# Ledger of designs, part 26: peptides against a protein of PDB entry 5JNO

Target 1, 112 residues: chain A of PDB entry 5JNO
Amino acid sequence: MVAKFQPPPEYQLTAAELKQIVDQSLSGGDLACRLLVQLFPELFSDVDFSRGCSACGFAAKRKLESLHLQLIRNYVEVYYPSVKDTAVWQAECLPQLNDFFSRFWAQREMED

## One batch from the design tools (peptide; made by RFdiffusion4, then SolubleMPNN)

Design b1_p13_3_s4 (from b1_p13_3, 7 letters changed)
Fold by OpenDDE base, seed 5:
Structure b1_p13_3_s4 (fold): chain B 112 residues (1-112), chain A 13 residues (1-13)
Amino acid sequence: as target 1 above (112 residues)
Amino acid sequence: PFALSEELRELMR
């Protein structure tokens, strides 16, 4: 038997918090994007160059990883059970997450 | 300065 997934404490939303996000969401994909921002604001923050090479300006890459996606999917499933189907998740949520995340950083690169 | 997950990368192929 596989234990029920429990998010780390820093990524645990209360029912009220999740409901608030859901109430603002227009779809499962929209909910996924909103959860991305709420759960992982560090993925959208400016790179702290203090941790990188001050001379070369090396910046750490922001990575949207499988663990992030799994956490988001778990919350989306609460109100959109259909995303338990991988095909639905890939069709309805992943493309929107990709577009949102890639547009954000592509825009930032153009501004530099 | 950013990277997509393998899952997303596979979707975009």
Scores: peptide ipSAE 0.089, ipTM 0.744, DockQ to the pose 0.045
Fold by OpenDDE base, seed 2:
Structure b1_p13_3_s4 (fold): chain B 112 residues (1-112), chain A 13 residues (1-13)
Amino acid sequence: as target 1 above (112 residues)
Amino acid sequence: PFALSEELRELMR
């Protein structure tokens, strides 16, 4: 028997919270992007406020990592079980996550 | 700038 993956407490969504996001989503890929924003708002900030000083100049880490993707995928598959297939995940969700994340930061860099 | 996971990077190749 394999233990089911459990997200850290800070990334645990209730059934009601997840359903709210799903109800706003048009597809599995869209759901993935919405989960990205909801679960990991720190990936969309310019500075790291964790050290209590916005003036310290520490840039936030803007890296979409495998752990982020795995957490998102775990929630997406609840309503879109086809993403359990890696080929489907790569075709339907990853491109949309990439486009959304890259577009966000590309636009921010142009505004400098 | 931002960085991508290895999974995404491989997809983009």
Scores: peptide ipSAE 0.091, ipTM 0.743, DockQ to the pose 0.044
Fold by OpenDDE base, seed 4:
Structure b1_p13_3_s4 (fold): chain B 112 residues (1-112), chain A 13 residues (1-13)
Amino acid sequence: as target 1 above (112 residues)
Amino acid sequence: PFALSEELRELMR
């Protein structure tokens, strides 16, 4: 058996907060993207941590990781139980998350 | 400067 996944406290949404996001969502995939922005604004930050050290060239890590996806999936399945099926999650949500995330940063790179 | 999870990477293969 696998332990029930619980989000870290900083990523714990109340029922009211989740409902608000759901009310704005058109689909499970759309909900997933909205959750991505709401839960992990740091993934969309262009803060330059190398400001004090030009030699370092360090930039904030911008990676959509498995743990992020698991958290999003857990919330999506509350209102879209079908995503409990891995095939549905991979067909309906993952492509939209990928497209949204990649498009965001592709556009930002063009603006720089 | 951005990367994908292994799960997403596999999906894109």
Scores: peptide ipSAE 0.086, ipTM 0.740, DockQ to the pose 0.043
Fold by OpenDDE base, seed 1:
Structure b1_p13_3_s4 (fold): chain B 112 residues (1-112), chain A 13 residues (1-13)
Amino acid sequence: as target 1 above (112 residues)
Amino acid sequence: PFALSEELRELMR
């Protein structure tokens, strides 16, 4: 049998929440980027937690990982079923996610 | 300051 993918509770969007994001989206790729920001704001934080916690020394990792992409893709598929095709996902969504994420941090580096 | 998934890295190369 095939296991059903279930997002962690903190990343579970209601139908209404997802619809709001979709209504603001111009494409599957655009939706993917909006979901990225909505679901994973920690990936865009420049807060150095290690400075605030000498005891734990925790530093947030700014990494767009496979799990993030999988979660985003599952939500995008709800309104853009074509991204179930890997070729479409790679052509329409992944480049936009990469560009958005890279541009964000490139800009932050320039401001530093 | 940031890293990409292997999936994205593979796409970029």
Scores: peptide ipSAE 0.092, ipTM 0.746, DockQ to the pose 0.044

Design b1_p13_4_s1 (from b1_p13_4, 4 letters changed)
Fold by OpenDDE base, seed 2:
Structure b1_p13_4_s1 (fold): chain B 112 residues (1-112), chain A 13 residues (1-13)
Amino acid sequence: as target 1 above (112 residues)
Amino acid sequence: SLEELRQLVDKYS
């Protein structure tokens, strides 16, 4: 048996918190986007990491990492068990997540 | 703010 994934404390939602988000969601994909914003607001920050690290000058890529997606999927599964199927996750949630995230940053880049 | 981000989801969804 594979151990159940346990999110870090900062990404642990209570049942009430999750329900509140679900109540505002229209679909599994919509729920995923709302969870993205709720769990990882830092991914939408204009703060450039390169400004804070003169030594490496590294700029964090504006992308959704596997860990982000795993955490979101775990919560989506609570109300949409069908996303346990990878094909469903990739068809219903991932495209909406990526589109939302990409459109957000595309708009911000046009403002600069 | 988080509220502003939530509004963005409504805008794009």
Scores: peptide ipSAE 0.488, ipTM 0.932, DockQ to the pose 0.478
Fold by OpenDDE base, seed 5:
Structure b1_p13_4_s1 (fold): chain B 112 residues (1-112), chain A 13 residues (1-13)
Amino acid sequence: as target 1 above (112 residues)
Amino acid sequence: SLEELRQLVDKYS
């Protein structure tokens, strides 16, 4: 039996915090985008961590990784149980996340 | 800021 997934402490939302976000959300996809911003604001930063780190030199890639998506999905499932179905997640939430994230960076690149 | 990012979600969603 696989143990229930537990988010790292830095990504743990209280019931009150999650409810606040849900109350502002219009759909599962909308909720997913709001969770993306809330949990991972660093993905929207212009800060080049690779240049600031003399030890590792690894640049943070501007992409949504599997761990980010899994964490978001876990919270979305609380209020939208249908996303437990991978097909529903891929149709209703994942495209919304990708579109929001890509549009953000596309706009930033056009402004520079 | 985080608040600015939240506003972007309102804009795009």
Scores: peptide ipSAE 0.487, ipTM 0.932, DockQ to the pose 0.459
Fold by OpenDDE base, seed 4:
Structure b1_p13_4_s1 (fold): chain B 112 residues (1-112), chain A 13 residues (1-13)
Amino acid sequence: as target 1 above (112 residues)
Amino acid sequence: SLEELRQLVDKYS
């Protein structure tokens, strides 16, 4: 058996918060995108963390990591149990997440 | 802002 994934406290949504997002969602993929924005707004920031430290050169990652995706998937599963199937998750949610995220940054780069 | 980001979902999804 695999232990249940528990989100870090900063990414813990109440039932009411999750319901609010679900009520705005049109599909599992749409819900996933809304959760992405809600849980990880820092992924949409162009703040340069290396500005004050040339030695570390730390830059915000502009990609969706496995932990981001797993956390989103766990919340999506609450209302769309079918995404427990990896094939469904990969067909219905992952493409929408990736497209939304990539389109956002593509647009931002055009505006710069 | 977070609210602005929420609105972007409607735009790009």
Scores: peptide ipSAE 0.486, ipTM 0.932, DockQ to the pose 0.569
Fold by OpenDDE base, seed 3:
Structure b1_p13_4_s1 (fold): chain B 112 residues (1-112), chain A 13 residues (1-13)
Amino acid sequence: as target 1 above (112 residues)
Amino acid sequence: SLEELRQLVDKYS
């Protein structure tokens, strides 16, 4: 059996925290974007990880990794069970996540 | 800030 995915402690939301985000959300995709901001604010930081950590040298700061997406999906499923279907997740949530994230950085690049 | 990021979600929603 596949073990249920558990988020790292730093990304564990309480029911109340999740409810607050849901109350502000208009759809599953919107909820996903709000969760992205709430859970991973570091992905929106101007801090250069390559300079911040000389030991890791990992510059994936501006990428949504599988772990991020899986964690977001787990929370979205609580209120939008349909995203358990991969096709629904890929049609309703992933495009909105990617668009929001890319638009954010595209805007920042124009401002700098 | 987090609040500013939340506002961006509203902008692009």
Scores: peptide ipSAE 0.488, ipTM 0.932, DockQ to the pose 0.466

Design b1_p13_4_s2 (from b1_p13_4, 5 letters changed)
Fold by OpenDDE base, seed 4:
Structure b1_p13_4_s2 (fold): chain B 112 residues (1-112), chain A 13 residues (1-13)
Amino acid sequence: as target 1 above (112 residues)
Amino acid sequence: SLEELRRLVQKYS
């Protein structure tokens, strides 16, 4: 039996918080991207921040990991239950997430 | 800021 995925406390959203994000979203893919920003602002941290604290071992993550994707998917499923189907998740949400995330860092690289 | 990041979603989505 596979245990139900439980997000860490720091990534918990209340129903009201999630509803607010949903109300701003145009689609499941859009919701996924908004959740990415809301849940994981550290993934968008400036390079200078990671460089400034080598002693703390902080390394800026410029990739989406399985935990990030699973958490986002769990919340998206609340309002878009079709993403429970892996094929739907891979077609409707993952491309938008990857494109948004990669474009963000590509732009930041050009600006710096 | 986090709010600024949220606005970026509309730009790249």
Scores: peptide ipSAE 0.282, ipTM 0.871, DockQ to the pose 0.532; fails the geometry check
Fold by OpenDDE base, seed 5:
Structure b1_p13_4_s2 (fold): chain B 112 residues (1-112), chain A 13 residues (1-13)
Amino acid sequence: as target 1 above (112 residues)
Amino acid sequence: SLEELRRLVQKYS
């Protein structure tokens, strides 16, 4: 027996919430991107952290971490079980996630 | 807002 995945409370979606997102999704990759926005809105914060510290000028690294990706994958698997295969996940979902996330911030940088 | 982000997802996905 393998224990079922249980996300942290802050990332717990009800069946109804997940169903609503799925109904708006056209594919597993599309669903993954929508889940990214729903689960981790903080990754899209308009706050410019690079300007927040005049002393260090540190720009926060805007990357999708393994934990973010794992949480998204677990929800996608509910309706697209094929993504349990790592090769499928890397071909159908991961590129879409990275492209969307990169495009978002690239556009923001152009507007600044 | 979260809704604005959802609209953005629809644009890029």
Scores: peptide ipSAE 0.307, ipTM 0.879, DockQ to the pose 0.463
Fold by OpenDDE base, seed 1:
Structure b1_p13_4_s2 (fold): chain B 112 residues (1-112), chain A 13 residues (1-13)
Amino acid sequence: as target 1 above (112 residues)
Amino acid sequence: SLEELRRLVQKYS
């Protein structure tokens, strides 16, 4: 048996919450970026994740990981079923996500 | 804030 993917509780959106984000979205790629911001605000934080923990030595990386992308894709599929096709996901959503994320940090880097 | 980040999405997307 293949277990159904379940988002962690902190990343569970209600139908109303998801609908609100969808209503603000112009496309699947736009929706993906809005979900990125809504679900993972910590990826955009200027706060050094490792600064608060001297014991763990954890260094947070500013990177979109497979789990992030899979979770976003699962929600995008609800309203844009075509992204179930990997080629569509890679053409319509991934470039938008990567460009937005990269530009965000590039802008912040220039301001430093 | 999340609201500020949402505005950034509109800016870059």
Scores: peptide ipSAE 0.286, ipTM 0.874, DockQ to the pose 0.574
Fold by OpenDDE base, seed 2:
Structure b1_p13_4_s2 (fold): chain B 112 residues (1-112), chain A 13 residues (1-13)
Amino acid sequence: as target 1 above (112 residues)
Amino acid sequence: SLEELRRLVQKYS
């Protein structure tokens, strides 16, 4: 049998932690954005890793990767099972995630 | 801070 997707330990939320976020959410898309902030605060950091390590050559990535989206979707499904449908996920959650993330960085860019 | 980011979610969502 196929094993259930298991998030890395650093991205594991307890039922109580998830419920707290859900209680603050107005919709599945809203919940998705709140989970984005809670689970992946590093995506909102402008830290230049190349400055700290000239040898590693790490570049800051300002994009939502498949792993990020998969983790968020798995938690959203707990309270909004309809997002198991890809069409619903793409219509209700993905646009809100992308808009929020893009607007965040666009605003930061204008401040420089 | 994380709380500041949560306020941004409230603003943009």
Scores: peptide ipSAE 0.294, ipTM 0.877, DockQ to the pose 0.502

Design b1_p13_4_s3 (from b1_p13_4, 5 letters changed)
Fold by OpenDDE base, seed 1:
Structure b1_p13_4_s3 (fold): chain B 112 residues (1-112), chain A 13 residues (1-13)
Amino acid sequence: as target 1 above (112 residues)
Amino acid sequence: SLAELRELVDRYS
């Protein structure tokens, strides 16, 4: 059998923590955005450093990577099993994630 | 802060 995916400790949510986020969510797409903020607040920082490397001096990319999306999807699936279908994930969650992330940085660019 | 980011989700939703 295939082993269950286990996120790194820094991205592990307890059932209670996940429930709190779910209780605030209006949809699977909304839940995905809330998980994005909860799990990866560093993606919204003005000063970007490469993840896990503060000494390399390279700026982190302001983009949602496959690992970010996979972790979010794993949690969304707990309460919205339909997102196990890739078509549903791409229609109901990915656009919401991308729009939220893009709108955030678009606003920051206008304020700077 | 995380609280501020959560508020952004509320505004954009």
Scores: peptide ipSAE 0.498, ipTM 0.933, DockQ to the pose 0.466
Fold by OpenDDE base, seed 5:
Structure b1_p13_4_s3 (fold): chain B 112 residues (1-112), chain A 13 residues (1-13)
Amino acid sequence: as target 1 above (112 residues)
Amino acid sequence: SLAELRELVDRYS
């Protein structure tokens, strides 16, 4: 039996917090995007900030990692149980997430 | 800001 996945404390949403986001969501994919913004605002940090560490040379890659996606999926499943099916997750939520995230950074790069 | 990001989701949805 696989243990239930528990989000780190900084990414733990209460039922009330989640419901507030859900009430503004029109679909599972829309909910996923709203959760992305809510849980991981650091992924949308300024390009200059992301490149600014001369000491470590760290440049944050503008990509959604497996852990980010898993956390979002866990919350989406609460109100859209069908995304427990990987095929549904990949068809309904992942494209929405990737498109939203890519559009954001594409726009930022164009403005620079 | 987070509020601005939320508005962005509204525009793209």
Scores: peptide ipSAE 0.500, ipTM 0.933, DockQ to the pose 0.461
Fold by OpenDDE base, seed 2:
Structure b1_p13_4_s3 (fold): chain B 112 residues (1-112), chain A 13 residues (1-13)
Amino acid sequence: as target 1 above (112 residues)
Amino acid sequence: SLAELRELVDRYS
């Protein structure tokens, strides 16, 4: 048997925390967006973070990476088991995540 | 802030 993916400690939500977010959610896609904000507030910062080497000047791209999406999906599955199906995840959650994230940064870029 | 981000989700929903 394959062991379940265990989130890093900084991305571990208690049952109570997850329930609070779910209670505010209208759908699986809405839940996904709320989890994105809750788990990864740093993705909405104007500060570009360097990764790997401070001297190389590598700036993290403003995109949702596989790890972000996997963590969000793991929590969404608790209340919306249907997202275990990749087709459902791509139809009901992933577009909402991308739209929310892209609209956020599009607005910020227009203000600059 | 986190509260402001949560509000954005509400507006976009």
Scores: peptide ipSAE 0.498, ipTM 0.933, DockQ to the pose 0.459
Fold by OpenDDE base, seed 4:
Structure b1_p13_4_s3 (fold): chain B 112 residues (1-112), chain A 13 residues (1-13)
Amino acid sequence: as target 1 above (112 residues)
Amino acid sequence: SLAELRELVDRYS
């Protein structure tokens, strides 16, 4: 048996905070996107950390990583338990997350 | 801002 996933302290949501987001959500996929924004606003930052540091070559990752997705999924499961099924998660939430995230950066690219 | 990002969800979803 796998131990219950515990998010890092900086990504903890109270029941009230989660409920507030859920109340604004129209679906599991929509909830996932709202959680993405709430939990990981840094993924939408235009800050270039490599600016001023040519040696480190650091570049902000514009990608949803496994840890991000796992955290979001765990919160979504609270109100949409069907996403415990990987097939449902991949069909209902992942496409919406990826589409939202990619559209965001595509738009930002157009504005530059 | 976070508020602006929340509004984006409404537009893209």
Scores: peptide ipSAE 0.504, ipTM 0.934, DockQ to the pose 0.496; fails the geometry check

Design b1_p13_4_s4 (from b1_p13_4, 5 letters changed)
Fold by OpenDDE base, seed 5:
Structure b1_p13_4_s4 (fold): chain B 112 residues (1-112), chain A 13 residues (1-13)
Amino acid sequence: as target 1 above (112 residues)
Amino acid sequence: ELEELREFVSRYS
């Protein structure tokens, strides 16, 4: 049997913290976007990862990875069990997450 | 920083 997925400590939300976010959310897709901001603020940072390393020069790509999406989905499922269905997740949450993330960076690029 | 992001989400939704 496979053990229940446990998020890393830095991505562990208390019941109270999660409830606060849920209370502000209008839908599963909205909740997903709010969780994205709460759990992974580093994805919205203007600070280049390579800035502190003169020899590295490697900048992480601005994209949502599978681990990010998995963690968000786990929390969304608590209040929207229907997203356990992959088709529902792909229709109700993924497009909203990608659109939100893309619009954020598109706006930042225009302001720069 | 985080507050600005929360405001952005609020406007987006």
Scores: peptide ipSAE 0.448, ipTM 0.915, DockQ to the pose 0.412
Fold by OpenDDE base, seed 2:
Structure b1_p13_4_s4 (fold): chain B 112 residues (1-112), chain A 13 residues (1-13)
Amino acid sequence: as target 1 above (112 residues)
Amino acid sequence: ELEELREFVSRYS
């Protein structure tokens, strides 16, 4: 049999935690954005790791990667099963996620 | 910090 996708422990939400986010959400796309903030706050941080760690020299990427999107989609599917369809996911959630993420950093860049 | 992000989401949605 094919094993279902299991998120890393740090990204495992309980039913109660997920329900709390859902109760605040207006749509599948809105839920996706709220999950993005809840699961991956590090994507919104302006921490310079190269300054804190001279040994690693790695800078945080300001990009939504496949793993991020997959994790979000898995949770959205619980309450919006229609996003199991890739076309629905690409129409209802992905544009909202990308737009939200882009707007955030666009505003931050203007404030610098 | 997280609260600011939640507020941003609320304004965006």
Scores: peptide ipSAE 0.445, ipTM 0.914, DockQ to the pose 0.417
Fold by OpenDDE base, seed 3:
Structure b1_p13_4_s4 (fold): chain B 112 residues (1-112), chain A 13 residues (1-13)
Amino acid sequence: as target 1 above (112 residues)
Amino acid sequence: ELEELREFVSRYS
């Protein structure tokens, strides 16, 4: 048996915070996108981290990693238990997350 | 900043 994923403290939502997001959500996929913004605002940052350190060449990668997705899924499951089914998660949430994230950066690229 | 992102979600999600 696999232990239940426990989010890092910085990504722990209270029941009230989660409810607030859910109340604004129209679907599991919509909830997932709202959770993405709430939990990981750093993924939407335009900050050039390499400016401060040209020697190290550090740059944050703009991608959704497994830990991001797993954490979002855990919260979505609270109100949409069907996403416990991987097939449902992959059909109802993952495409929405990826599309939203891609659309965001596509728009930002046009604004730059 | 977060509000702008939330508005973006509402428009494009």
Scores: peptide ipSAE 0.452, ipTM 0.916, DockQ to the pose 0.562
Fold by OpenDDE base, seed 4:
Structure b1_p13_4_s4 (fold): chain B 112 residues (1-112), chain A 13 residues (1-13)
Amino acid sequence: as target 1 above (112 residues)
Amino acid sequence: ELEELREFVSRYS
């Protein structure tokens, strides 16, 4: 059997922290977006790591990766068990996450 | 910074 997914310590939320976010959420999709901000604020950073280290060539990409999405989904499932169904996750949460993330950077690019 | 992001989320949905 597949063991229960355990998030890395830096992405662990207490029950109280998660409840606070849920209390502010209007839906599963909204909860997902709030979790994105809470768990991964670095994805919204203006820091250009490529400028700091030309030798390593590291460039922070503005994209949501599988690990980010999996972690968010795991927390959303606590209060919205229906997202255990991939079809529900892809209809109710994933589009909202992508749209939110894209709109954020679109607005930031216009302001710069 | 985090508060600004939270405000953005609130405006989004």
Scores: peptide ipSAE 0.450, ipTM 0.916, DockQ to the pose 0.419

Design b1_p13_5_s1 (from b1_p13_5, 8 letters changed)
Fold by OpenDDE base, seed 2:
Structure b1_p13_5_s1 (fold): chain B 112 residues (1-112), chain A 13 residues (1-13)
Amino acid sequence: as target 1 above (112 residues)
Amino acid sequence: VQIDEEVLQAGLA
């Protein structure tokens, strides 16, 4: 038995909140990028994730992980059901997410 | 920044 995916409470959007983002979006890919920013602002912060543990030497790399992509896709498909098809998701949304996120951090690196 | 191929193959991306 597989339960229906439920986002953690901190990533739960109301219908009104989602609609507000959709109203600002020009496409499924654009919606995905806007959801990325809204749901996961921590991915765009300059926080040193290794600060809390100098001994472990681990610093969380800034990357889009399964949970991020799964949550975004679940919300996108509400208004763009075609992204339920993996090929559509990979063609329409993932490249835009990757480009947006990569460009953000590339720009930050150039400023240093 | 790159999305892991493993994530893509898992169908979560």
Scores: peptide ipSAE 0.093, ipTM 0.776, DockQ to the pose 0.037; fails the geometry check
Fold by OpenDDE base, seed 3:
Structure b1_p13_5_s1 (fold): chain B 112 residues (1-112), chain A 13 residues (1-13)
Amino acid sequence: as target 1 above (112 residues)
Amino acid sequence: VQIDEEVLQAGLA
């Protein structure tokens, strides 16, 4: 049996925290987008640490990675078990995540 | 900004 997926400590949500997000969500796809914002605020940051920190050289990551998607899917599955089906995840969540994330940064780019 | 195709495909697994 494959070990159950465990999120890193910084991405561990309590049942109450997750429920609060779920209560605000209209669908599995909407929940996925809300989880994206709540779990990974760093993906939405305009802060460029490299401008003022030569020691760390850190720059905000603005790309979704497999870990992000895996974490989101695991939380979505708690209240929307249907996303365990890859086809459902693919149709209901991934496109909405991509659109939301893309629209966010496209909007920010136009504001500059 | 879009999800990389490679990441997207990985997310489908």
Scores: peptide ipSAE 0.099, ipTM 0.776, DockQ to the pose 0.041
Fold by OpenDDE base, seed 5:
Structure b1_p13_5_s1 (fold): chain B 112 residues (1-112), chain A 13 residues (1-13)
Amino acid sequence: as target 1 above (112 residues)
Amino acid sequence: VQIDEEVLQAGLA
């Protein structure tokens, strides 16, 4: 038997923090996108800035991974239980996450 | 940027 999934400490939101994000959200998909920005700001950082940081040496990656999606889904599920259904998660949240993330970097590429 | 099918499936686990 596998234990219940627990977010890493750096991605553990308080009830108050999550409630604030939910109150600003229009839908489960919108909530997912807001959680993406809130939980993983490193995915939206300037690559040149991040790689040029001699203090931390952190390099941002421009792709979503399993951990990102699992954490977002777990939080969305709290207020939108329908995303427990895989079909709903795939229809309402995943396309919005992908489109939002792709458009963000497309815009940045044109502006830089 | 695009999410690979492998990542999508893993995120649904």
Scores: peptide ipSAE 0.106, ipTM 0.782, DockQ to the pose 0.038
Fold by OpenDDE base, seed 1:
Structure b1_p13_5_s1 (fold): chain B 112 residues (1-112), chain A 13 residues (1-13)
Amino acid sequence: as target 1 above (112 residues)
Amino acid sequence: VQIDEEVLQAGLA
């Protein structure tokens, strides 16, 4: 038996916080992208923490992981129940997430 | 950036 997914405390949105994001969203895919930015700002950081911490040498990874996707999907489901269907999630949300994330880093690379 | 198939499947579970 698989336990029900529960977000870590730092990624727990209140109903009001989620509503604000939803109110700005045009679609499930758009909502997914907005959630990506709001929940995981660390994925969009140019900061190399190794500059500040020579001992740990930690650097943020620019990769979407299962935790990110699961959390985003769970929140999207609240207002777009259709994404409970895997086919809909794959067609409407995942491509937009991938495109948005890829474009962001491609643009940043060009600006540097 | 490409979402790995493994991550994709895990995220769909």
Scores: peptide ipSAE 0.102, ipTM 0.778, DockQ to the pose 0.037

